# Peptides against a protein of PDB entry 6RGO, part 290

Target 1, 392 residues: chain A of PDB entry 6RGO
Amino acid sequence: MALKLLGFNQDATCFSVISSNKGVTIYNCDPFGKCFELEKSTSNDEELDFLVEMLFSTSLIAVVDKTIGASKRKKLKIVNTKRKATICELTFPHEIMDVIMNRKIICVVLKSDQIFVYDISCMKLLRTIDVRGEKLKSTSKFRNSEAVGDIGVRVSLSTDNNSILCYSSYSKSDKENAPLNDIVVFDALKCIQINVLPAVHQSNIVCIACSPDGMLMATASEKGTIIRVFKTIDTENDEPILVNEFRRGSRPSRISEMKFNHDNTLLACVGESDTIHIFALPVTTTEADANEDDTLQQSSHSLSSSINGLQYISKGLANRFGKIIVSKIPTQSQQRHVAYIKIPENAKYRIGFPKDTTNTIHICGEDGNYLVYSIPRNEVGPCTLVKSNTFD

## One batch from the design tools (peptide; made by RFdiffusion4, then SolubleMPNN)

Design b2_p24_4_s1 (from b2_p24_4, 9 letters changed)
Fold by OpenDDE base, seed 1:
Structure b2_p24_4_s1 (fold): chain B 392 residues (1-392), chain A 24 residues (1-24)
Amino acid sequence: as target 1 above (392 residues)
Amino acid sequence: EKPSEPTEEQIKKLQEELAEEEAE
C-alpha cells in the first residue's frame, strides 16, 4: 500500500501516517501500536492528502483534508480522537499549506503567504501575519502554483510555552522575484516581532527547525548542502548570531525535516538522501552553576575540544550584492555530522526526539518501518538500532 | 477576507477538552 508520512508529534511519543486504504492512522511509539484511525470519507481512488498536527499525546488533533478536488482544503478541524468527534471547525480564504501547534498556540499557514496565529484556549485570532507585506500585494501575480516547486512560507514553533515562531520571509530586494531567504522570529503569545535575520541563505529557505525552548533555530535552503544554526532572540551589535554552520553534503539534496533534541545538544536532518545526519551542537556551559565541589575531573574528552572557537569574523564583507550580514564560516570550518543513519534510497523518513532520552532518535519510513536508534556520544559513526517495528 | 470564527459552543467544547487533558 502507498503510505505517506505526516510526522511525529512534539515529543516523539506518537507518529501519524496516511494509508491509501484506511485514511489517517496514528501510532503510539511505546508501547508500539495503532491508537487512532480516521476513516476514509470517500470511496474514490483519489490520492489521499492530509495535514495532521497532534497536540503531544493528547486526544486533540488538527486535521485538514487536502485531497485533490476537495473543497475541504480551506477547512481546519479540531478533532477529539477518543470521541471521534469534530470539536471545532475554521474556514480560511485560501488553501491551508501547514498547521503547527503547541499547548498555547495554533499557527495556520495559507497558500496566500499568510500566517494566522490563534490562542488555542479560546480559538481567538491573535495575529494575521502577511509575509508578502503591503508593497508586494500590488504585484498580484500569484506564483503560478504548478511549475514553481514547494516554495512557500516555512514555519517552526517552539514546543514550550514561550511559543517562539520562526518563519521565512521575502527579502526587501526591489526584484519582482525576491527569495524567501529572510527569517522572522516572532513571539506568538505577545504578538511581537523579536528579531529579523536577513538573507540567511542565497536561495529560498525550504526547511526551518526551532529548538524546544525557542532559543535556537536551524535553516536550510533549496540547495540543502549547508545548515545554519542561529540564536533566535540574542543579537550582537544588532546583528544575528550564527552559532553553527553544518555541511550535510557536497551534492544538492532537499532537506524535508530538521529537529533539535530536547537539551539542544543535537540537530538531526532528513530528506531525499539515503542518510539521516546528526550534528552535535556546542554545549553552552552557563558558567554559573560551577559550585567548587572538587570531585574528579574525569576528562570526558567531549567532542567539544575540536570545536576550535568560532572566530566571530564580524567583518561584514560588503559584497556587491548587498550586506550579507551573516558572516560566512569558511568552508574549512564547516562541521560534519557526528552520527548518521542509513535509510533506503527513495524512502521518505520522518524524525523525532523523545523528551526523556536525549541520545535516542525515533524515525519512521513510508516503507512501513518504525525504528529507534541510539546516538553515539564519544565517536563519529553510525547510530545503533535499538528497536524496530512495522506498520501498514 | 477573514477566516471564519468558531461558535461559542465550539469554544466551550474545546475548553472542556483542554481542561480534561491537563487533568490527566
Scores: peptide ipSAE 0.431, ipTM 0.916, DockQ to the pose 0.883
Fold by OpenDDE base, seed 3:
Structure b2_p24_4_s1 (fold): chain B 392 residues (1-392), chain A 24 residues (1-24)
Amino acid sequence: as target 1 above (392 residues)
Amino acid sequence: EKPSEPTEEQIKKLQEELAEEEAE
């Protein structure tokens, strides 16, 4: 059967899939089993396509029917899975490209490069973000999505109540074909722009991850060779906004998903390659817990020595043209993975980090495998398979 | 063009469901 993966929920307690025969199915991770099924409403042998965003382990899901020929690509449905009922339906002026949510906020991304930010508690529209801005309204040519592949606005939302929204934006270059290589950091609750990170990659950003607490963000370009990790907020300390650069590989390969674990110690990435990569993040020691355990200092010293090479040349001309945030970091400071998982070639996988076990990763594949891996702490190497289940 | 707005009944149902899930 053809399976299409939709992904894990925010805490990796559930994952969703499209089955050609059944429609949308949601699986619980522990105990493993089907918890919800949306029956296929159409008898047609049409290839099903859906967006499904889960609200943690709750009965609430956001659903968009993206099936070809379906007049429903502009409709967002909020569905109760226990009652199998549509609670709310919203219609948008353009096709929905993405939906992301937490307990406070729903963000809806349109093909028009607009982001609609809603308060989930009342479905009130808080903000419409026009990523093209007012100047580009005159060039009515929507990028004909047929010829230029999956290049659109990318979003990520913190899973906490702070609701930090990170999105890709067009560079201010006078070129008609400006790349989506800027990042905007936005407080979705207060509707305030916190930060703008210009030119974080040389090409379009295709993947963004926000940390659960919204303090960190990770970005990858179309090349998928380098992952960059940034602080979302400028700290009062002259600390670099760019905290890490990771090298996924030497060959270009698209990254489809990245996720932080719940304590911001790990970043995982998956995509078109035969390998899920897991990177260790330096623990930002807040100065407060400096007192007790001397023993963990030895492993942190090797990581810190590589970061000190980030000479931010604050050339005083930065006031006119914006801070160059990405100096050419020497290729020697690019960290590799600390752990990995081998996956079948051409199998699409999704990743999730469970809340209660920071050294465990959940993965699921379009091959019908749900796998739980243990991440090694003391060595660089493969993850260990702990649990395996199959789904259809 | 603006998105559609939910009905008051849809908002009420959504609030009831969110309150049930905060109590579990």
Scores: peptide ipSAE 0.422, ipTM 0.913, DockQ to the pose 0.906
Fold by OpenDDE base, seed 4:
Parts: C-alpha cells; structure tokens; sequence
Structure b2_p24_4_s1 (fold): chain B 392 residues (1-392), chain A 24 residues (1-24)
C-alpha cells in the first residue's frame, strides 16, 4: 500500500501516517500499536493528503484535509481522537501549508506566506505574521501554482511552554525573487520578534528545527550540504551566534526534517539521502550565575575531546552592504556526523527523539518500518537497532 | 482576508477537552 508519513509527535511517543485505503492512522511507539484511525471520508480513488499535527500523546490533533480537489485545504479541524469528533473548525483565506503546535500555541502557515499564531486554550488569534510584508500584499502574484509546492515559509516551534517560533523570511533584497534565507525568532506567547538572523544560507531555507527549550535552532538550505546551528535569543554584539556548522555531505541532497534531542546534545537530520545523520552538539552550559558553594561534580562524559576545535567565529563580517553574512566556518572545521543510520534509498523517513532516552532515536518509513536505534556516545559509527516493528 | 473565528461553543468544548487532557 502507498503510505505517506506525517511524522512523530513532539516527544516521539506517537507517529502518524496516511494509508491510501484507511486514511490517517496514528501509532503508539511503546507499546507499539495502532491507537487511532481517521477513516477516509470519500470512497473515491483520490490520493489522500493530510496535515496532522498531534498534541503530544493527548487525544487532540489538528487536521487539514489536503486531498486533491478538496475545498477543505483551507480548513483546520481540531479533532478529539477518542471521541472521533471535530471540536473546532477554522477556515483560512488560503491553503494551509503547515500546522505546528505545542501545549500553548498553534501556528498555521498559509500558501500566502502568512503565519497565524493562536492561543490553543481559546483559539484566539494572537498574531498574523505576514512574511512577505505589507509591500507585497498588493502584488500577491501567487508564485505560479505548479512550482510552488517546495519553496515556502518554514516554521519550527519549541515544544516547551516558552513557545519560541523560528520561521524563514525573505531577505531585504529589493529583488522580486528574494530568497527565504533569513530567520526570524519570535516569542509566540508575547507576540514579539526576539531576533533576526539575516542570510543564514545563500539559498532558500527548506528545513528549520527549534530545540525543545527554544534556545537553539538548526537550519538547512535547498543544498542540504551544510547545517547551521544558532542560538535563538542570545546575541554577541547584536550579531547572531553560530554555535555549530555541520557537514551532512558533499553532494546536494534535500533535508526534509531535523530534530534536536531533549537535552540539546544531538541533532538528527533526514531527507532524500540513504543516511540519517546524527551530530553532537557542545553542551551549552547555561551560565547560571555561579554562586560559590555547591560543588556538584557533574560527571563530564568523555565526548569532550572531538568538539574542542570549534573556534567560535564571533566575527560577523558585515559586508559593505550591511548584510551580515554568517562567516563560513572554514570547510576544515565543519564537523561531520558522530552517528548514522542507513535507510533504504528513496524511502521517506521521519525522525523523533523520545524525552526519557537521550541516546535513542525513533524513525519511521513509508516502507512501513518503525525502528528504534541506540546512538553510540563513545565512538563515531552506526547506530544499533534496538527494536523494529511494521505497520500498514 | 481574515480567517474565520471559532464559535463560543467550539471554544468552550475545546477548553473542556484541554482541561480533561491536562488532568490525565
């Protein structure tokens, strides 16, 4: 059967898939099993397409029916899975491209490059973010409908209650074809812009991940060769802090998803390549004010030795045009993966990090495999398969 | 164009469901 992966929830306790025959199915990860099915509303042989965003392991999901020919592509439904009932329905002026949520916030991304930020507790619209800005409202040349599928506003939301929203924005170049290569960091609760990271890549950003705590973000462009990790909130001399630059590969390959683990020590990426890459992050010691006394010997686990070579190139070279080009870390200082998983070629996979096991990664494929891997911490190498299940 | 707004009944029902899920 043709499966389409929707992804893991925020804590990787569940994942969702579209089955061509059944509709949307949600699986629990442990114990592994089908926990919900949203039946196909139409008997037609139409290719099913849905957005489904889960609210952790709760009975609440956000659903958008994107099936071809459906006028429903503009409708967001909040569904209780236990009751199989629509709780709330919102209609948007344009097609919904993405939905992301946490316990406080729902963000709805439209094809119009608008982000609608809602308070989940009352479905009150807190903010409309127009990523094109007011100047382009009049000249909404919808990018020609056919080629538009791949390049749009990307979003990621912290899974914590701080609700840090990272989104791609158009560079301030007066060019009609400005790339989506800026990042805006937004406090979704307070509805304030916290930071702007200009020109983080040379091409459009196609993947963003926010850390669970909202303190880090990872970005990848259409090239998918380099992943950059930044601090979200913190700046150095009003300049963005580049924490890491990772090399996924030498060949261009799209990255479809990136995720941080719960403690921000790992970043995983997946996409069109035969390899999931896992990168080690330096432990961001939050410099909590060292009041003198408590000598808590935090056991320095020995991963320290390979990370020591990252000179923080704090020098944002403002080019002559006032564009902060994130200084390319010399290709020699680009870190490679610490771990990897081989996946079938052309199989789409999604990734999730469980909260309770920082050295474990969950993956699921459109091949019907749900796999749990252990991540090596002492050596660079392959992940070890711990559990495997199949779904249809 | 502005999105639709939820009804007061939908909001109430959503709040009831969120409160049930925070209590489990």
Amino acid sequence: as target 1 above (392 residues)
Amino acid sequence: EKPSEPTEEQIKKLQEELAEEEAE
Scores: peptide ipSAE 0.432, ipTM 0.917, DockQ to the pose 0.898
Fold by OpenDDE base, seed 2:
Structure b2_p24_4_s1 (fold): chain B 392 residues (1-392), chain A 24 residues (1-24)
Amino acid sequence: as target 1 above (392 residues)
Amino acid sequence: EKPSEPTEEQIKKLQEELAEEEAE
C-alpha cells in the first residue's frame, strides 16, 4: 500500500500516516498500536493528501484535507479523535501549506507566505505575519507567485509553553529573486519579534527546527550540506550567536526534517539521503548547577577536548556590502555526525525524540517500519536498533 | 481577505475538550 508519513507528535509518543486505503492513521509508539483512524471520506481513487498536526498524546488534532477540491485546502479542522468529531472549522483566504502547534499556540502557514498565529484555548487570532509584506517594505517588488515551487515560508515552534516561533523570511536584497534565507524569531504568546538572523544561508532555507525550550534553532538550505545552529533569543553585541555548524555531507541532498532532543544535547536530521545524521551539541551548563559536587567533572572532559577547538571567531568580516553576520566557521571547524542510522534509498523517514530517554530516537518510514534506536554517547558510530514494529 | 472566525459553540466545545485533556 502507498503510505505517506505525516510525522511524530511533539514528544514522539505517537506518529501519523496516510494510508491510500484507510485515510489518516495515528499509531501509539509504546505500547505500539493503532490508536486512531480517520476513514477516507470518498470512495474515489484520488491520491490522499492531508496535513495532520497532533497535540502531544491528546485526542485533539488539526487536519487539513488537501485531496478534494481547492476549498478544502483552505479549511483547518480541529478534530477530537476519541469522539471522531469536528470541534472547530476555520477557512483561510489561501491554501494551507503547514500547521504547527503546542499546548498554547496554533500557527497556520498559507501559500500567500502569511502565518496566522492563534491562541488554541479560544481559537482567537493573535497575529497575522505577512512575510511578503515585510519584503515589500524592503524591496518594493513582489516576487511573481508563479515561481513558488517547493520554496515557501518554513516554520518551527517550541514545544514548551514559551511558544518561540522561528520562521524563514526574505532577504532585504534588491534582487527580484531574493532568497528566503533570513530567520525571524517571534514570541507567539506576546506577539513580539525577538530576533532577526539575516542571510543564515546563501540559498533558501528549506528546513528549520526549534529546540523544545525555544532557546536553539537549526537551519538547512536547499543544498542540505551544512546545518547551522543558533541561539534564538540571546545576541552578542546585537549580532546572532552561531553555536554550531555541522556538515551533513559533501553532496547536495534535501533535508526534510530536523529535531532536537529534549535536553538540547542532540540534533538529528533526515531527508532524501540514505542516512539519518545525529550531531552532538555542547552542553550548556546553566551557571546554577556549578555549585554541586566536584566529582562529576572528570567524565565530561574527554568529549570537551575535541570541541574546545571551536574558537568563537566572532570576527564579523564586515564586508562593505551588507553585514553577513554569520561568520563562516572555517570548513576545518565544521563538525560531522557523532551517530548515524542507515535507511533504505528513496525511503522517506520521519524522526522524533522521546522525552524520557535522551539517548533514544524514534524513526518511521513510508516502507511501514517503526524503529527505535539507541544513540551511542561514548563513540562515533552507528545507532543500535532496540525495537522494531511494522504498520500498514 | 480575513480567515473565518469560529462560532461561540465551537469555542465552547474546544474549551471543554482542552479542559478534559489538561485534567488527564
Scores: peptide ipSAE 0.425, ipTM 0.914, DockQ to the pose 0.907

Design b2_p24_4_s2 (from b2_p24_4, 7 letters changed)
Fold by OpenDDE base, seed 1:
Structure b2_p24_4_s2 (fold): chain B 392 residues (1-392), chain A 24 residues (1-24)
Amino acid sequence: as target 1 above (392 residues)
Amino acid sequence: EKPSEPSEEEIEELKKLLEEIEKE
């Protein structure tokens, strides 16, 4: 049977899949098992497509039926899974491309490059962000949106109550074909723009991840070779702070998903490659713990020259990307390890970080595998498989 | 064009669900 992965919820306690025969199925991770099913409404042999966003491990889900030919591609349904009932239905002017939520906010992304921000408690529209309208204010030329493939506005929302929204925007370049290579950081609760990161890549941004606390974001372009990590709110001299630059690989490959763990110490990425990559982030020492004189013995174990290939902090790129200030990464934090998981070629996988175990990653595949891996802390190497389950 | 607005009944059912979730 063809499985299509929808992904994990915010805390990786559940994941959602489309089964060609059943419709949408939600699985619980621990104890592993099916917890909800949305029945297929159509007898047609049409390829099922859905958006499903869960509110953590709760009975609240947002659902969009994206199946081809369906007029339902413009409808957001809020479903109570315990009652198996739609409790709210909203219709949008354009096709829904993405839905993201936390405990306070729902964001709906349309094919029109509009983001609708809602207060979840009453479904009140707080803001309409018109990414095209912002472009048109900066550039006099209409882009016919129909011709440029899978390139649309990308979004990520913090899972905390601060509700930091990161979205891709069009560069202010006078070029008719301005790329979606700017990032806007938006306070979704206050409905204010808090930061703008110009030209974070040379090409369109295709993947964004916000940290759970909203303090960090990761970005990848359509090339998928370089991942950049920025501070969301903080600036140095009114310029964006680049915290990290990671090389996923030498060959172009689409990144489909990135996630931070709950303590911002790890960033995982997955996509079209045979490898899930897990990058170590510098521990941002909050100034408070600087007083414990913990003589961490410099065990000068020569982690060999191969580590230098994956972390290009090229001193020279700071000047080429204009105003992005590379934070002075302390020389002691240069021992960033990378972990990896090998996955089948052409298998689509999704990733999630559980809240309670910061060195554990959950993954699921369209091959019907749900896998739990332990992440090595002090070495570069493969992750260790801890648990495996299968689903249909 | 604007999105549709939820009915008062839909808002009340959503509030009840959120109140149930806050008690879990």
Scores: peptide ipSAE 0.594, ipTM 0.960, DockQ to the pose 0.880
Fold by OpenDDE base, seed 4:
Structure b2_p24_4_s2 (fold): chain B 392 residues (1-392), chain A 24 residues (1-24)
Amino acid sequence: as target 1 above (392 residues)
Amino acid sequence: EKPSEPSEEEIEELKKLLEEIEKE
């Protein structure tokens, strides 16, 4: 059967899939099994497409029926999975492209490059973010619908209550075809723009991940060769802090998803390549809890392989046009993966990090495999398969 | 154009669900 992966929830305890014959199915990861099924409302042989965003392991899901020809592509449904009932329905002026949530916030991304930020507790609209700004008023030229599926505003939300929203924005170029290569960091609760990272890639950003705590973000362009990790809030001399630059590969390949683990020590990426890459991040010691006293000489010779990642504090060279270009870390200082998973070629996979096991990754494929891997700590190498299940 | 707003009934059903989730 043709499966389409929707993804893992925030803590990788569940994942959702579209089955062509059944509709949407949500699986629990442990114990492995079906926990919810949304039946196909139409008997038609139409290719089903849905957005499903689950609130952790709860009975709350947001659902958008994106099936072609459906008037429902503008409708967000909040569903109580225990009751199998739609409890709230919102209609948007444009097609819904993405939905993300945490315990406080729902963000709805439209094809119009608008982000609607809602307080989940009452579905009150807190903010409308127009990513095109005033340029939308003049250019009624919606890019022709067919080729546009892949180039839109990307978003990621912290899974914590701080609700840090990272989104791609258009560069301040006067060109009608400005790339979506800026990042905006937004406090979704306070509705305040915190930071702007200009021109983080040369081409459109196609993937963003926010860390669970909202302190880090990862970005990848349509080239998918380089992943950049930035601090979200912190700046150095009003300049963005580039923490890491990772090389996924030498060949262009789209990255479909990236995720941080819960302690911000790992970043995983998946996409069109036969390989999930896992990168090690420097432990951001928050300098805060330098309370004086505890002299405990725990001489744990953890073989911290001193990845002397030269913190190239790339002072943004303001180019002659006042655009801060994140200085390219020299290709020689680009870190490679510390771990990897080989996946079948042409199988789409999704990734998730469980909360309780920082060195474990959950993956699921459109091939019907749910796999749990252990990530090596002390060596660069393949992940070890720990558990496998199949789904249909 | 503005999105639709939820009804008072939809808001109450949503609050009830969130209160059930906070007790789990």
Scores: peptide ipSAE 0.602, ipTM 0.961, DockQ to the pose 0.892
Fold by OpenDDE base, seed 3:
Structure b2_p24_4_s2 (fold): chain B 392 residues (1-392), chain A 24 residues (1-24)
Amino acid sequence: as target 1 above (392 residues)
Amino acid sequence: EKPSEPSEEEIEELKKLLEEIEKE
């Protein structure tokens, strides 16, 4: 049967799939088993498509029926899984492309390049973000749905209560076909833009991940060869906003998903390649909770990568926010993966990091495999399979 | 065009669900 993966929840305790015969199924990871099923409303042999966003391991899910020909692609349903009931339905002016949430915020991304930010507690609209801005009021050229491939506004939300929203934006270049290569960092609770990172890649950004605490953000372009990690907020210290540059590979390959682990020590990526890559991040010691006792020997092998980054100061937007120094990390200082998982070619996989085990990764495939891997600590190499389950 | 707004009943059912979630 054709499975389509929707993904893991925020803490990788559950994952959701579309089964062509049943509809949407949510699986619990431990103990492994079905915890919820949404039956398909139609007996038609139509290819099912859904968005499902689950609020952690709770009974709250957001659902969008995206099935082709369905008039429901503009409807967001909030469902209580324990009651098997829709408790709230919102209709949008355009097709819903993505839905993300945490305990405070729901963000709805439309095909119109609009982001609607809601307070989850009352479904009050806090902000409408128009990513196209005022310039496109004149040219009613909506992206012709056929020719502009799967390039759209990408979003990621911190899983904490700080609710840091990162989204891709159009470069201010006067070209009609400006790339989605800027990043905006937005406080979704306060409804304030806190940063803008211009031209973080040369081409469109196709994948974004926010750290659980919202302090870091990872980006990948359509080329998928380089992953960049940024601080979301300018620190008062003259530290570069670009903290890491990772090389996934030499060949172009789309990255479909990236995730940070819960302590910001690892970044994983998955996509169209036969390999999940896991990268080590430097531990950003926030100075605060240096209480005495945990003498975990920081074998800080300070690879003193002398970042003699040529500061390309793009002169353009001298607005009151400081000089965004995009230091080009020299190609020689591009870090490789510390660990990897081999996956079947052409199988789509999703990734998640469990909260309680920082060196464990959960993966699931359209091949019907749910797999738990241990990440090696002291060596560069393959991850070890710890647990496996199958689903249909 | 603006999105639809939830009814008072939908908001009250959502609040009850969130209160149930905070107790788990």
Scores: peptide ipSAE 0.599, ipTM 0.961, DockQ to the pose 0.905
Fold by OpenDDE base, seed 2:
Structure b2_p24_4_s2 (fold): chain B 392 residues (1-392), chain A 24 residues (1-24)
Amino acid sequence: as target 1 above (392 residues)
Amino acid sequence: EKPSEPSEEEIEELKKLLEEIEKE
């Protein structure tokens, strides 16, 4: 059977797949098994295409049927999985490209480069973000939307209640084909722009991940060779804070998904390559816990691996024209992966981090494998397979 | 063009589902 992966939910307790013969199936990770099926509404041998966003492990899902006709591709259905019923249907002016949610917010991304932000509790429209309209204000030139069909607005939402939305925006360059290489950080609850990170890559951003708490953001371009991690809210002298720059590889390869673990200590990436890469992030010790004098002498063997401190070369050459040139971290200071998983060539995989085990990663493949790996803590090397299941 | 708005019935069914989810 042809499987198409939809991905994990926010806490990697469930994952969703399209089966060509059955429609949408949601699997529970532990105990492993089918928890929901959405039957194919049509007897036609047409290739099934769906968007499915699940609200954690709850009975609430958002579904878009992209299989048949232009009208269905504009409809968002909210489904109660326990009742197997559509409880809300919204129609949009353009095709839906993406849907993301948390406990407070649903964001709907359209082919028109619009983001609709909804209060989930009543499906009230809080904001329309017109990414194309912001480009027009800056460049006076419409991008012909008929350009290369895979370049659109990318979004990521924090899984917490703070609802930090990160989205790609067009650079203010007078070029007719301005890249989607800016990032906007948006408070989806307050409907305010918090930050703007200009020109974070040289080419279009094709993958964004927000941390669960919304404090970090990872970005990758069409090249997929470099991943950048930024603070979302915090700035230094009104400039974006680059926390890390990771090198996935020297060869171009598209990154399809990135995820932070729940404590912001790891970033994983997957895509068209035979390898899932896992990177270590510096533990941000919040200064607040320094005052409780609790004398538990647990011998932290600080493996002082001499990661020579990234000298913040805060040579902000703030040239007079407000172009924040994100200072290229010298290629020598680019960190490599700390762990990896080998996956079959040509198999698409999705990734998720479970909440309760920060050193465990869940992966699933269009090959019908659901795999749980342990991530090595103290060494650079392969992840260890802990559990495997198959699905159809 | 604007997106459609949900009906009062759809909003009530959605509220009921969210209240069920908050009790789990």
Scores: peptide ipSAE 0.596, ipTM 0.961, DockQ to the pose 0.899

